# Peptides against a protein of PDB entry 4PN1: the designs that were tried, part 62

Target 1, 261 residues: chain A of PDB entry 4PN1
Amino acid sequence: KIEMNFLNKPIVPDTTKVISNFLTHYLITEPVEHVEIEAKLGTLIDLETQNRFEFPVMNETILNPEFNLRTRFESDMTASEHKYLNEFLNQAFRDSQKPGRLPFAYKHTKQVDLFYETEDNSRDKIRVSKNQSDNQVLACVKKRRVADLFLYCPNDAFDIRISISDELPVSMPSGNQQPSLTRLKDRVGYVHQEIKIDLTKTTQNDPVYDTTERHELEVEFGNIADLRDRAQKAKDGMEAPLFRRVQLFMDNVRILRREHS

## One batch from the design tools (peptide; aimed at target 1 V18 H25 E66 L149)

Design b1_p27_2_s3 (made by RFdiffusion4, then SolubleMPNN; from b1_p27_2, 17 letters changed)
Fold by OpenDDE base, seed 3:
Structure b1_p27_2_s3 (fold): chain B 261 residues (1-261), chain A 27 residues (1-27)
Amino acid sequence: as target 1 above (261 residues)
Amino acid sequence: MKKEQEELEKKFLELVEKYYEELNKKK
């Protein structure tokens, strides 16, 4: 007979606790109304060297936001890396359709995002999302990033940014207003156990840099209501459900950030 | 609450056992 430890009970990694507390704050303590919680794969860039940030640690590490590390996060990857991840996820999808497994859901979407300035010239823009095929309006929101948590991952291909955002539904801009930015999104989405994994190719025109293309991978909590319920239970002293959900989320992120072409 | 925790503990123990079984097969 094998036991987990001398108590024969699961223990929670410190990373899971830190992330869980971070999420609980914005779900329960100071709740964001229309919260979106996602992790993006990318690279922490040292502003001084313009290379990947280096820190004297040997494993996945949550960076303390109280310290100014003089970094920026680039949520991008090469087309080759993006293609590899797509193939990897396609295989994972196929394997999950086998008997005894929980299946992935798959969706391919193409949309246009139109960004509009607000009348008060606020920092946050209004985003109108439309289906590329028929121009049907899918959403009209004002998105505000509330908080970020960065994970430095020296052993993996990518670093991670976990972001808390508020997506406030708003009325459509006036008909005479022109968008300040137009962005095309080609998104392949995979959903497994209510964790959403999106591969997105974004194309936009920039007045300075001409047409730019980005390749992003994001992992999102697909059931915020459930997550909020788990966070509330955690505040009430029952932390296990939240820890498990966060662990599941992070394990999926860890799988993906280790993959590269 | 207690039942949910017990179920979680059971699942984790099963996972640990499987892990060691796999390691033994590779030796």
Scores: peptide ipSAE 0.012, ipTM 0.262, DockQ to the pose 0.019
OpenDDE base, seeds 1, 2, 4, 5: peptide ipSAE 0.010, 0.000, 0.024, 0.000; ipTM 0.306, 0.222, 0.374, 0.245; seed 4 fails the geometry check

Design b1_p27_2_s4 (made by RFdiffusion4, then SolubleMPNN; from b1_p27_2, 16 letters changed)
Fold by OpenDDE base, seed 1:
Structure b1_p27_2_s4 (fold): chain B 261 residues (1-261), chain A 27 residues (1-27)
Amino acid sequence: as target 1 above (261 residues)
Amino acid sequence: MEEEQKKLEKKFLELVEKKYTELNKKK
């Protein structure tokens, strides 16, 4: 007979515990009403060197938000990397359709985002999202970034930012108001076990800068109600369901951040 | 021993939560 360890009990990685606690805070303790929870692949950049940040660790490490490490996070990748990830996910999608597997769902969307200044001159802009094909309004929201958690991943192609956002539905801007920014988004979305994976090509016309194209990969919790329920159970002393869900989320992130062209 | 370990883990998680609360106040 083989046992897992000398207690014969599953061990939860401390990374999972830290992330679970981070999520619990914004789900239960100080709850964000219209919460969005996503991980973005990108690069932690040292502000002094403008290169990828170098920290004296040898594996995946959650950075302590209390310390100013003089870094910024760039949620971008090369077109080649993005293409490779798209091909990888397409293959994963195909493989998941086989008997005995849980299938991916797939969705391709093209939208235009129009950003408007608020009347109160708040820092947060109103975003109106429209379908590119018929200009149908998909959403009108004010998105506020609430918190970030950064993972430095020295052995992988990408670092990770986990973000908590509040996406508040708001009224449409007045018809006379002009957008301050227009963004085109081409998004390919994959959903597996209620974890959403989005590959997004973003084109933005900046009045000061030439048209910039960004390539982003996002992993999002697709069932916030379930996650909130799990977080509440964790606060009540039953942590296992939350840990399992966070572990699933992070394993998907870990798979993706290792992929490169 | 298991109960003690669980208490320590809970205490640790509470400390982490406290830190995030403090960060929210500073923002």
Scores: peptide ipSAE 0.000, ipTM 0.192, DockQ to the pose 0.090
OpenDDE base, seeds 2, 3, 4, 5: peptide ipSAE 0.000, 0.000, 0.000, 0.008; ipTM 0.190, 0.203, 0.196, 0.285; seed 5 fails the geometry check

Design b1_p27_3 (made by RFdiffusion4)
Pose (drawn by RFdiffusion4):
Structure b1_p27_3 (pose): chain A 256 residues (1-205, 211-261), chain P 27 residues (1-27)
Amino acid sequence: KIEMNFLNKPIVPDTTKVISNFLTHYLITEPVEHVEIEAKLGTLIDLETQNRFEFPVMNETILNPEFNLRTRFESDMTASEHKYLNEFLNQAFRDSQKPGRLPFAYKHTKQVDLFYETEDNSRDKIRVSKNQSDNQVLACVKKRRVADLFLYCPNDAFDIRISISDELPVSMPSGNQQPSLTRLKDRVGYVHQEIKIDLTKTTQNTTERHELEVEFGNIADLRDRAQKAKDGMEAPLFRRVQLFMDNVRILRREHS
Amino acid sequence: TEEEEEAEEIEEELMEEVDELYTDRNE
């Protein structure tokens, strides 16, 4: 017989607790009506060296946003790093279809992104996405970035950025208006337990941009867990962000 | 060994600071 600790009851990892606080704040305390919560793989770049951020730590660590660390985030990876993650996810996809497993879901989207500027002093963009096939509109949203949280991961090829955005559905722009940006987007979507794993390849109309993003697919249920956590019963919220961060961690450690 | 101890102290301090920041905001 073996116990996990001298209490024999599970304890919350420090990171899971902190991220739960970050998510509960923008879900409950200062709520965002149309919230998107996603984490992107990439690289933390030191502004002076223009290389990867160097920090005297040895494990995955959350950076305090109230400190100016002179850093920016590159949400980009090589084509090989993108293909390597594609193969790994495909293999993980088929293994989930086997007996006893909770299966993956799959959705491949070939669409066009149209970005517009706003009439306000804000730096928000109005995004219009359309099918490359029939050109029917998939979405028309005004997107505002609310908050970011950066995880420096010295043991891995990637760092993590947790973004909280606000995607408000809006009406279509006028025809007599030039889009600020137009690009193709090849999005390969995997879904497991309502956690979305998106593998995107955008083509600038040339320059290519390869990304991997992991986001909560069921916000309404997550908001409910955040409410229960504020009221004391915080176990379901912890179990949720633990699953999210563990998925993000698995994909982060996958590299040649 | 000394370097691993210093890294652990830094990681704990950062984790405490970030935890206090979002705990205060949720109050």

Design b1_p27_3_s1 (made by RFdiffusion4, then SolubleMPNN; from b1_p27_3, 17 letters changed)
Fold by OpenDDE base, seed 5:
Structure b1_p27_3_s1 (fold): chain B 261 residues (1-261), chain A 27 residues (1-27)
Amino acid sequence: as target 1 above (261 residues)
Amino acid sequence: MEKLEEQKKLEEELLEKVEKYFEELNK
């Protein structure tokens, strides 16, 4: 008989605890009503060098938000990297359809996002999302970035930003308002065990700037209600369900950030 | 069983279309 350790009990990685506490804060302690929780793959850029930040650590580490490291996060990746991840996820999708596996679901969406300025001149814009094919309104939201948690991943192709956002449903802008920004989004979404993995190509036409394309990969908690329930249980002293869910999420993120051509 | 097989086939076909589309976009 083999035991896990000298206590013969599961042990939770410190990263899982830190992230779980972070999530619990915005799920339970100061609850965000329409919360979106996602991790984006990208690069922590040193503002001084404009290169990838070199933090004096040898493995995945959560950066302390109390310290100003003079960094910015770039969620963009190359088309080649994005293609590779798409191929990787496609293969994972195929493999998951085999007997004995939990299958991926997938969805391909093409949408147009129209951004409108708010009347109060708030930094938060109203986003109207429409289906590109028929112009059907899919959503009208005001997205507010509430908090970020950055993971520096020196051994992987990408660093990670975990973001807490409030996606407040709002009324459609008045017909007299013109969008300040228009973005085309082509998104392929993969869902496994209620964890959403989205590959997104964004095209933006700026009248002042040339057409810019961005390639992003995001991992999102697909069942916020369940996550909130787990977070509440954690506050009540039962942390295991939350830790398990966060561990699953992070393992998926870790798989993805390691994949590169 | 037939419905499940049909669904799987449809998913595979759709996946192939998606793969091709994204490949073209990244060219």
Scores: peptide ipSAE 0.030, ipTM 0.488, DockQ to the pose 0.011
OpenDDE base, seeds 1, 2, 3, 4: peptide ipSAE 0.006, 0.009, 0.027, 0.019; ipTM 0.343, 0.364, 0.535, 0.369; seed 2 fails the geometry check

Design b1_p27_3_s2 (made by RFdiffusion4, then SolubleMPNN; from b1_p27_3, 14 letters changed)
Fold by OpenDDE base, seed 3:
Structure b1_p27_3_s2 (fold): chain B 261 residues (1-261), chain A 27 residues (1-27)
Amino acid sequence: as target 1 above (261 residues)
Amino acid sequence: MEEEEKQKELEEKLLKLVDEYFTKLNA
């Protein structure tokens, strides 16, 4: 007979615990009301070298936010990498439609994001999202970045930024106000077990620089209410449901960050 | 059978959308 370990009980990876605690803080301890929780694939860049940051670790490592590592996170990838991931996800989608599997859901959205300055000239802009085809307003929000958690992934193509944001619904800007920035988003979204995986091509006109394009992949918790419930249970001493959900999320992220053209 | 057909239709739609997306990416 083989046992899992000397306790013969499942053990939770430390990474899962750290992330779970991070999420619990902003879900329960200091709750963000309209919370968005996403992981973006990208690159931690050393500000001194302008190359990918090098840290003396050999595997996935959560960086301590208390330390200034003099890094920036670039949430971008090449078109070829983005295409490869799209093909990969398409195949995963197809495979999930087979009997005995849980199917992916798929959605393609094209939207225009209009950014408006606030009357108080706050750093947080109002974002009006419209459907590109019919100009229907989809959302009007003021998004505030609350916290970030960075994962350095030396063995993978991408590093990870997990972000906590507050997306506060707000009233539409006055009709006389012009947007300070317009951004086009072409997004293909895959949903599996309430985890959202989005590939997004973003195009924006920079008044100083030419039209810039970005290719992003993000993984998002699609059921915040459930996640909040799990986090509350964790605070109450039952951590397993939260750990399982975070593990699922991170496994999806880990799959994606390993894929490269 | 209906579910399988729906899935197949969804796959076909996906492939079309992906092709359009790829064209834009390589554009």
Scores: peptide ipSAE 0.030, ipTM 0.595, DockQ to the pose 0.012
OpenDDE base, seeds 1, 2, 4, 5: peptide ipSAE 0.027, 0.023, 0.011, 0.032; ipTM 0.562, 0.382, 0.369, 0.604; seeds 2, 5 fail the geometry check

Design b1_p27_3_s3 (made by RFdiffusion4, then SolubleMPNN; from b1_p27_3, 14 letters changed)
Fold by OpenDDE base, seed 4:
Structure b1_p27_3_s3 (fold): chain B 261 residues (1-261), chain A 27 residues (1-27)
Amino acid sequence: as target 1 above (261 residues)
Amino acid sequence: MAEEERQREIEERLLEEVLAYYEKLNA
């Protein structure tokens, strides 16, 4: 007979606890009403060197947000990397359709996002999302970035940003208002166990800087209500359900960030 | 539609979408 450890009980990794606490804060303690929680793959860039940030650690490390590390996060990858990840996820999708597995769901969406300035000149813009095919309004929200948690991953192709955002539903901008920015999004989405994995090609036309294209991969909690419930239970002393959900989320992130072309 | 056939169709659709996506990227 083999036991897990001298207590014969599972141990929660410190990373899981830190992330769980981070999420609990914005789910329960200072609750964001219309919260979106996602992880993006990208690169931590040292502002001084303009190279990938180098930190004296040898594995996945959550950076303390209280310290200004003079970094920026680039949530982008090459088309080749994006293609590789897409192929990887396609294979995962196919494998999950086999008997005995929990299947992925797949969705391909093309939308246009129109950004409008707010009347109060707030930093937050109103985003109107429309279906590119029929111009149907999908959403009108004011998205505010509330908090970020960065993971430096020296052994992997990508670093990670976990973001808390507030997507407040708002009324449509006045008909006289012109969008300040238009963004086309081509998104292929995979959902497994209510975790959303999205590969997004974003095209943005800038009159000054020409057309820019971004390739992003994001992992999102697909069931916020459940997550909030788990976080509340954690506050009430039952942490296991939250830890399990965060662990699942992070394992998916870890799989993806290791993949590269 | 048989379940296996449905799955094959889903897979085929997925592959087509991906191919189309990257065809556009490479154009």
Scores: peptide ipSAE 0.017, ipTM 0.424, DockQ to the pose 0.011
OpenDDE base, seeds 1, 2, 3, 5: peptide ipSAE 0.012, 0.000, 0.015, 0.009; ipTM 0.352, 0.222, 0.355, 0.403

Design b1_p27_3_s4 (made by RFdiffusion4, then SolubleMPNN; from b1_p27_3, 21 letters changed)
Fold by OpenDDE base, seed 4:
Structure b1_p27_3_s4 (fold): chain B 261 residues (1-261), chain A 27 residues (1-27)
Amino acid sequence: as target 1 above (261 residues)
Amino acid sequence: SSMLKYQKELEKEFLEKNLKLFEEKNK
């Protein structure tokens, strides 16, 4: 007989605890009402060198948000990397349809996001999302970035930003307002065990700046209510359900950030 | 039930079809 350790009990990685605590804070302690929690693949860039950030660590490391490390996060990848990930996820999707597996769900969405300035000149813009095919309004929200948690991943192709956002539903902008920015999104979404994985090609048309294209991959908690419930249970002393969900989320992120062309 | 099984099969087929369509568009 083999035991897990000398206590024969599961041990929770410190990374899981830190992330769980981070999430619990914004789910329960200072609750964000319309919370979105996602991880994006990208690159931590050192502002001094303009190269990928170098930190004296050899593995996945959560950066302390209290310290300004003079970095920026670029949530982008090359077209080839994006294509590779798409192919990878397509294969994962196909494999999951086999007997004995939990299947992926798949959704392809093409939408246009229209950004409007707020009346109070807040830095937060109102985003109106419409389906490209029928112009149906999908959402009208004011998204506010509440908090970020950065993971430096020196051994992987990408670093990670976990973001807490508040997507406040708001009324449609006045009919006379013109969008300050338009964004076309071609998104393919993969859902497995209520974890959403989105590959998005974004074309941004700015009246002032040149048209930019971005390739993004994001991993999102697809069931916030469940996550909040788990977080509440954690606050009440039952941490295991939350840890399990966070572990699942992070394992998916870890799989993805290792993949590249 | 047989109907639930059928529904799941239809959903699977739908998802597979969507994936195929996506792949074709991104060749």
Scores: peptide ipSAE 0.011, ipTM 0.337, DockQ to the pose 0.011
OpenDDE base, seeds 1, 2, 3, 5: peptide ipSAE 0.000, 0.000, 0.000, 0.000; ipTM 0.215, 0.229, 0.248, 0.244

Design b1_p27_4 (made by RFdiffusion4)
Pose (drawn by RFdiffusion4):
Structure b1_p27_4 (pose): chain A 256 residues (1-205, 211-261), chain P 27 residues (1-27)
Amino acid sequence: KIEMNFLNKPIVPDTTKVISNFLTHYLITEPVEHVEIEAKLGTLIDLETQNRFEFPVMNETILNPEFNLRTRFESDMTASEHKYLNEFLNQAFRDSQKPGRLPFAYKHTKQVDLFYETEDNSRDKIRVSKNQSDNQVLACVKKRRVADLFLYCPNDAFDIRISISDELPVSMPSGNQQPSLTRLKDRVGYVHQEIKIDLTKTTQNTTERHELEVEFGNIADLRDRAQKAKDGMEAPLFRRVQLFMDNVRILRREHS
Amino acid sequence: EIFTYNPNNKASKWLPEDEMHLLATPP
């Protein structure tokens, strides 16, 4: 017989607790009506060296946003790094279809992104996405970035950015308006337990941009867990962000 | 480009003070 600790009850990891606080704030305390919560793989770049951020730590660590660390985030990866993750996810996809497993879901999207500027002093963009096939509109949203949280991961090829955005559905722009940006997007979507894993390849109309993002697919349920956490029963919220971060961690450690 | 520092992103609003030490600070 073996116990996990001298209490024999599970304990919350420090990171899971902190991220739960970050998510509960923008879900409950200062709520965002149309919230998108996603984490992207990429690289933390030191502004002076223009290389990867160096920090005297040995494990995955959350950076305090109240400190100026002179850093930016590159949400990009090589074509090989993108293909490697694609193969790994495909293998993980088929293994989930076997007996006793909760299966993956799959959705491949070939669409066009159209970005517009706003009439306000804000730096928001109005995004219009259309099918590359029939050109029917998939979405028309005004997107505002609310908050970011950065995880430096010295043991891995990637760092993590957790972004909280606000995607408000809006009406279509006028025809007599030039889009600020137009590009193709090849998004390969995997879904497991309502956690979305998106593998995106955007083509600038040339320059290619390869990304991997992981987002909560069921916000309404997550908001409910955040409410219960604020009221004392915080176990379901913890179990949720633990699953999210563990998925993010698995994909982060996958590299040649 | 997205930068790590933002004056409007205040951890004191969403993290209890006794838990502020869990976040990384400059050496």

Design b1_p27_4_s1 (made by RFdiffusion4, then SolubleMPNN; from b1_p27_4, 11 letters changed)
Fold by OpenDDE base, seed 3:
Structure b1_p27_4_s1 (fold): chain B 261 residues (1-261), chain A 27 residues (1-27)
Amino acid sequence: as target 1 above (261 residues)
Amino acid sequence: DVYTYDPNNKASKFIPKDELHLLYKPA
């Protein structure tokens, strides 16, 4: 007979534990009110070389935030990579519709994001999101980045940034205000087990640099209330539900970051 | 650009205070 280990009990991966603690902090300990938690695929760039950062590790590694590694995170990818991921997810969607599977939900949205300066001239900008076709207002928010956790992934196509943001609903800007920036977003969204996977092409017009496009893939926790509940249970000594949810999230991220054209 | 980053909310804040001594800090 075979046992899983000398205790014959499950063990949580260290990565899962660290991320769980990170999330618990901003869900429970110092709770962010309108929290958004997402992982973006991208590249850790060495500010000195402007190339992908090289860290002396051989596998997925959460970077210690106490270290100033002099890096920046670029969430962009090539159009071809983005297209490949789209095709990959489309296939995953189709496969999930088969009997015995939990199906993906799918949504394609095109929106315009208008950014406004605040009346108090704060660095926070108001984002008004509108449906691109009928100009219907979808959201009006101020978004603040609270914390980032970076994963260096030397064996995969992408590194990962997990971000905690506070997305505060606010009133619409005054009618006399003009947006300082506009962005077109073409978003293809997939939802599986309340985890959102979004492929977003962002188009921005710049008078100096012409039109630029960015291609992003993000994975987001779709049920924050449930996640917060799990985090609270973890604080109360029952960690398994949180660990399972984080593991699911990270496994989805791991699948995606390994894919490339 | 769009975001305001709060430097007081760095990820390291989730580390228990009694475990900070375990972290290596290069000179």
Scores: peptide ipSAE 0.056, ipTM 0.438, DockQ to the pose 0.312
OpenDDE base, seeds 1, 2, 4, 5: peptide ipSAE 0.009, 0.039, 0.034, 0.013; ipTM 0.303, 0.428, 0.329, 0.321; seeds 1, 4 fail the geometry check

Design b1_p27_4_s2 (made by RFdiffusion4, then SolubleMPNN; from b1_p27_4, 8 letters changed)
Fold by OpenDDE base, seed 4:
Structure b1_p27_4_s2 (fold): chain B 261 residues (1-261), chain A 27 residues (1-27)
Amino acid sequence: as target 1 above (261 residues)
Amino acid sequence: VVYTYDPNNKASKWIPEDELHLLYQPP
């Protein structure tokens, strides 16, 4: 008989534990009420060299947020890379529809995001999202970035930023208020086992600069209530359910960050 | 139009395969 290890028990990777603890903090310890938890694919850029960050490690590494690494994260990718990922996910979607598999759900949305300044001139803006086709309001939220966790992935096409955000539902801005920014979003969304994967093409017009287009891939926990429940159980001493969910999430991220055109 | 669908799971939808590439102009 083959055993897993000399204890013949599963072992949780350190990465899973670190991320789980990070999530637990903002789910339970200092709970964010309307929490959004997502991972974005991108590139850690060294501010000194303006090239991809170089760290003396050979594999996936969570960067300590307590250290100022003098980096920036660019969540953009090339159109070619984005297209490749779209094709990859399309194939994964098709394969998942076969008998014996858990199927993806698929959604294509085109929306416009209107950003408004708050009355207190806080850095947090109100975002009104509308459907491009019928102008129906989809959401009105004030999104606040709470925390980030960066993963340096030297062997993969992309680095990862895991973000904790607070998306507070708020009332619509006054009718006399003009948006400070407008973004068009073309989003293709895939959901598998309550993990949401979004490919988003964002177009932004700037009065001073040329129209900019951004290509992003995001992975999000689709069931926050379940995740919070798992985190609470972890705080109560039963960590396995949380670890399993985090590992599922990260495995999906790992699959995606390895793909490139 | 070719559709993909799994009737055994609520997460499945009838999706035209050509719509899977609507984010980009087909080659």
Scores: peptide ipSAE 0.019, ipTM 0.452, DockQ to the pose 0.014
OpenDDE base, seeds 1, 2, 3, 5: peptide ipSAE 0.013, 0.000, 0.037, 0.037; ipTM 0.306, 0.333, 0.390, 0.455; seeds 1, 3, 5 fail the geometry check

Design b1_p27_4_s3 (made by RFdiffusion4, then SolubleMPNN; from b1_p27_4, 9 letters changed)
Fold by OpenDDE base, seed 1:
Order: C-alpha cells, then sequence, then structure tokens
Structure b1_p27_4_s3 (fold): chain B 261 residues (1-261), chain A 27 residues (1-27)
C-alpha cells in the first residue's frame, strides 16, 4: 500500500495556494464584475540589462508585486516558437480525440480589434471586436487591467503573467470617431476541461510605424462562474475544489511553457 | 482526419488534420 505522505492526506503546493488566494481576492473579496483571468506566456525582461530577468532561484517562482524589480513583461515569442506550439497543441488535440480521453474543442477565428479613445481621456481604450469575414460586432468593451501576478520560470522557455482584467461592456463609439489603433487577430483556440488555450497572431497596422506582428499564447479560465463558486467555497473553508482547478490551470501552463522549438 | 468538438452541444465532426494548422502553412 502506498500513502501520499506520513499523514496520508493531500497537501497543496504553496504556488497553488498563492495563486488561489490571488484569484479569490478578485473573485470574491473585491469582486471584479466582468472578470477575465488569463495567463500569458512571455519573457520577463530586466530593464537594467534588457535581457531576460535573472533571479537566484532554481524553479518556478511567483514574484512579489510589492517589490519593484525593474522588469517588463514581453507577451511575445518568435514565429518559430509559436509555430511549434501550434503543432504541439494540434497534436494534443488529435490525441485527445482518442477513446478514453476528454476531447479538446477547437475553433479558428479571425477578428479585427478597433481601439478608440474615450471622451474622458481615460487610459482605458474602448475595444470593438469584429469578425473579419462579415464585420459582425463580437464585443465592445472597455478593458481595465486590475492586477498582475508574474511567475519567473528559470527552467522553462517562457515566464508567465497571470492577469486579472475587467471587461466592461460599453456602447459603441460615435460614428465620427476614428480608431486610434487597429489590430488583426488570427486565433486558434483550444478548450480542454473549460481551460482555454489560444494561439494568436496579431498584426498591427500603424500609419507611422511599420506593420508589426506579435505571437501570443494565452491560457484562460473558461468558466468564471464555476471558478467564482469554487473561490466562494474556499472562503467558506472548503478549499479543495479551488485548489484542484488552479492546479489544473497551472499544469496546463507548465506544459506549454516547457515547449520550445 | 481528426474530430472537431463543439463544447456547447458536445457534437464532433471529422476535419482534415491539416486544417488544424491554420496559423501556419505546412512546410
Amino acid sequence: as target 1 above (261 residues)
Amino acid sequence: PVYTYDPNNKASKWIPADELHLLYKPP
């Protein structure tokens, strides 16, 4: 007979607890109404060296936001890396269709995001998202970044930013307003156990600057209502459901950030 | 071929495998 430990009871990694508490705060304690919770793969850049951040730790580490480490997060990767991840996820999708597995859902979308300045000169822009094919409006929101949690991952190809955002639905901008920024998004999305994984190529057309392309991978909680319920239960003393969901989320993130071309 | 899965109705259909590689053209 094998036991889990000397108490023969589950134990939760500290990382899971920290992230769970972070999420619980913005789900329950100071709830964000239209919350989006996502992790982006990228690189923590040391502003002093302009290289990838280095810290004297040997594994995945949540950075304390109270300390200014003079870093920025680049939510981008090379086309080669992005292609590799696309192929990797496609294979994972195929494998999940086999008997005995839970299948991925798959969707390909092409959309245009139009950004508009607000009349009140708010830092938050209005984003109008449209399908490229028929110009159908998909969303019109004012997105506010509420909080970030950064994970330094020295052993992996990518670092992680977990972000809490508020996507407030707003009315369409006036017809006389021109977008300040237009982005084309080519996205393939995978959903497994209500965890969303998106690969996105973003093309930004700037009249002043050359067209730039960004390659992003995002992992998002696909069922916020369920997550909020789990967080509430955690506040009420039953933490296991939340911990399990966060663990699932993070394991998916960990798989992805380890992959590289 | 592989299945596409609709999470809303749990339906699936066969699609060509190459259609999964939609962001990047196959070599």
Scores: peptide ipSAE 0.108, ipTM 0.636, DockQ to the pose 0.014
OpenDDE base, seeds 2, 3, 4, 5: peptide ipSAE 0.006, 0.022, 0.034, 0.029; ipTM 0.238, 0.319, 0.441, 0.418

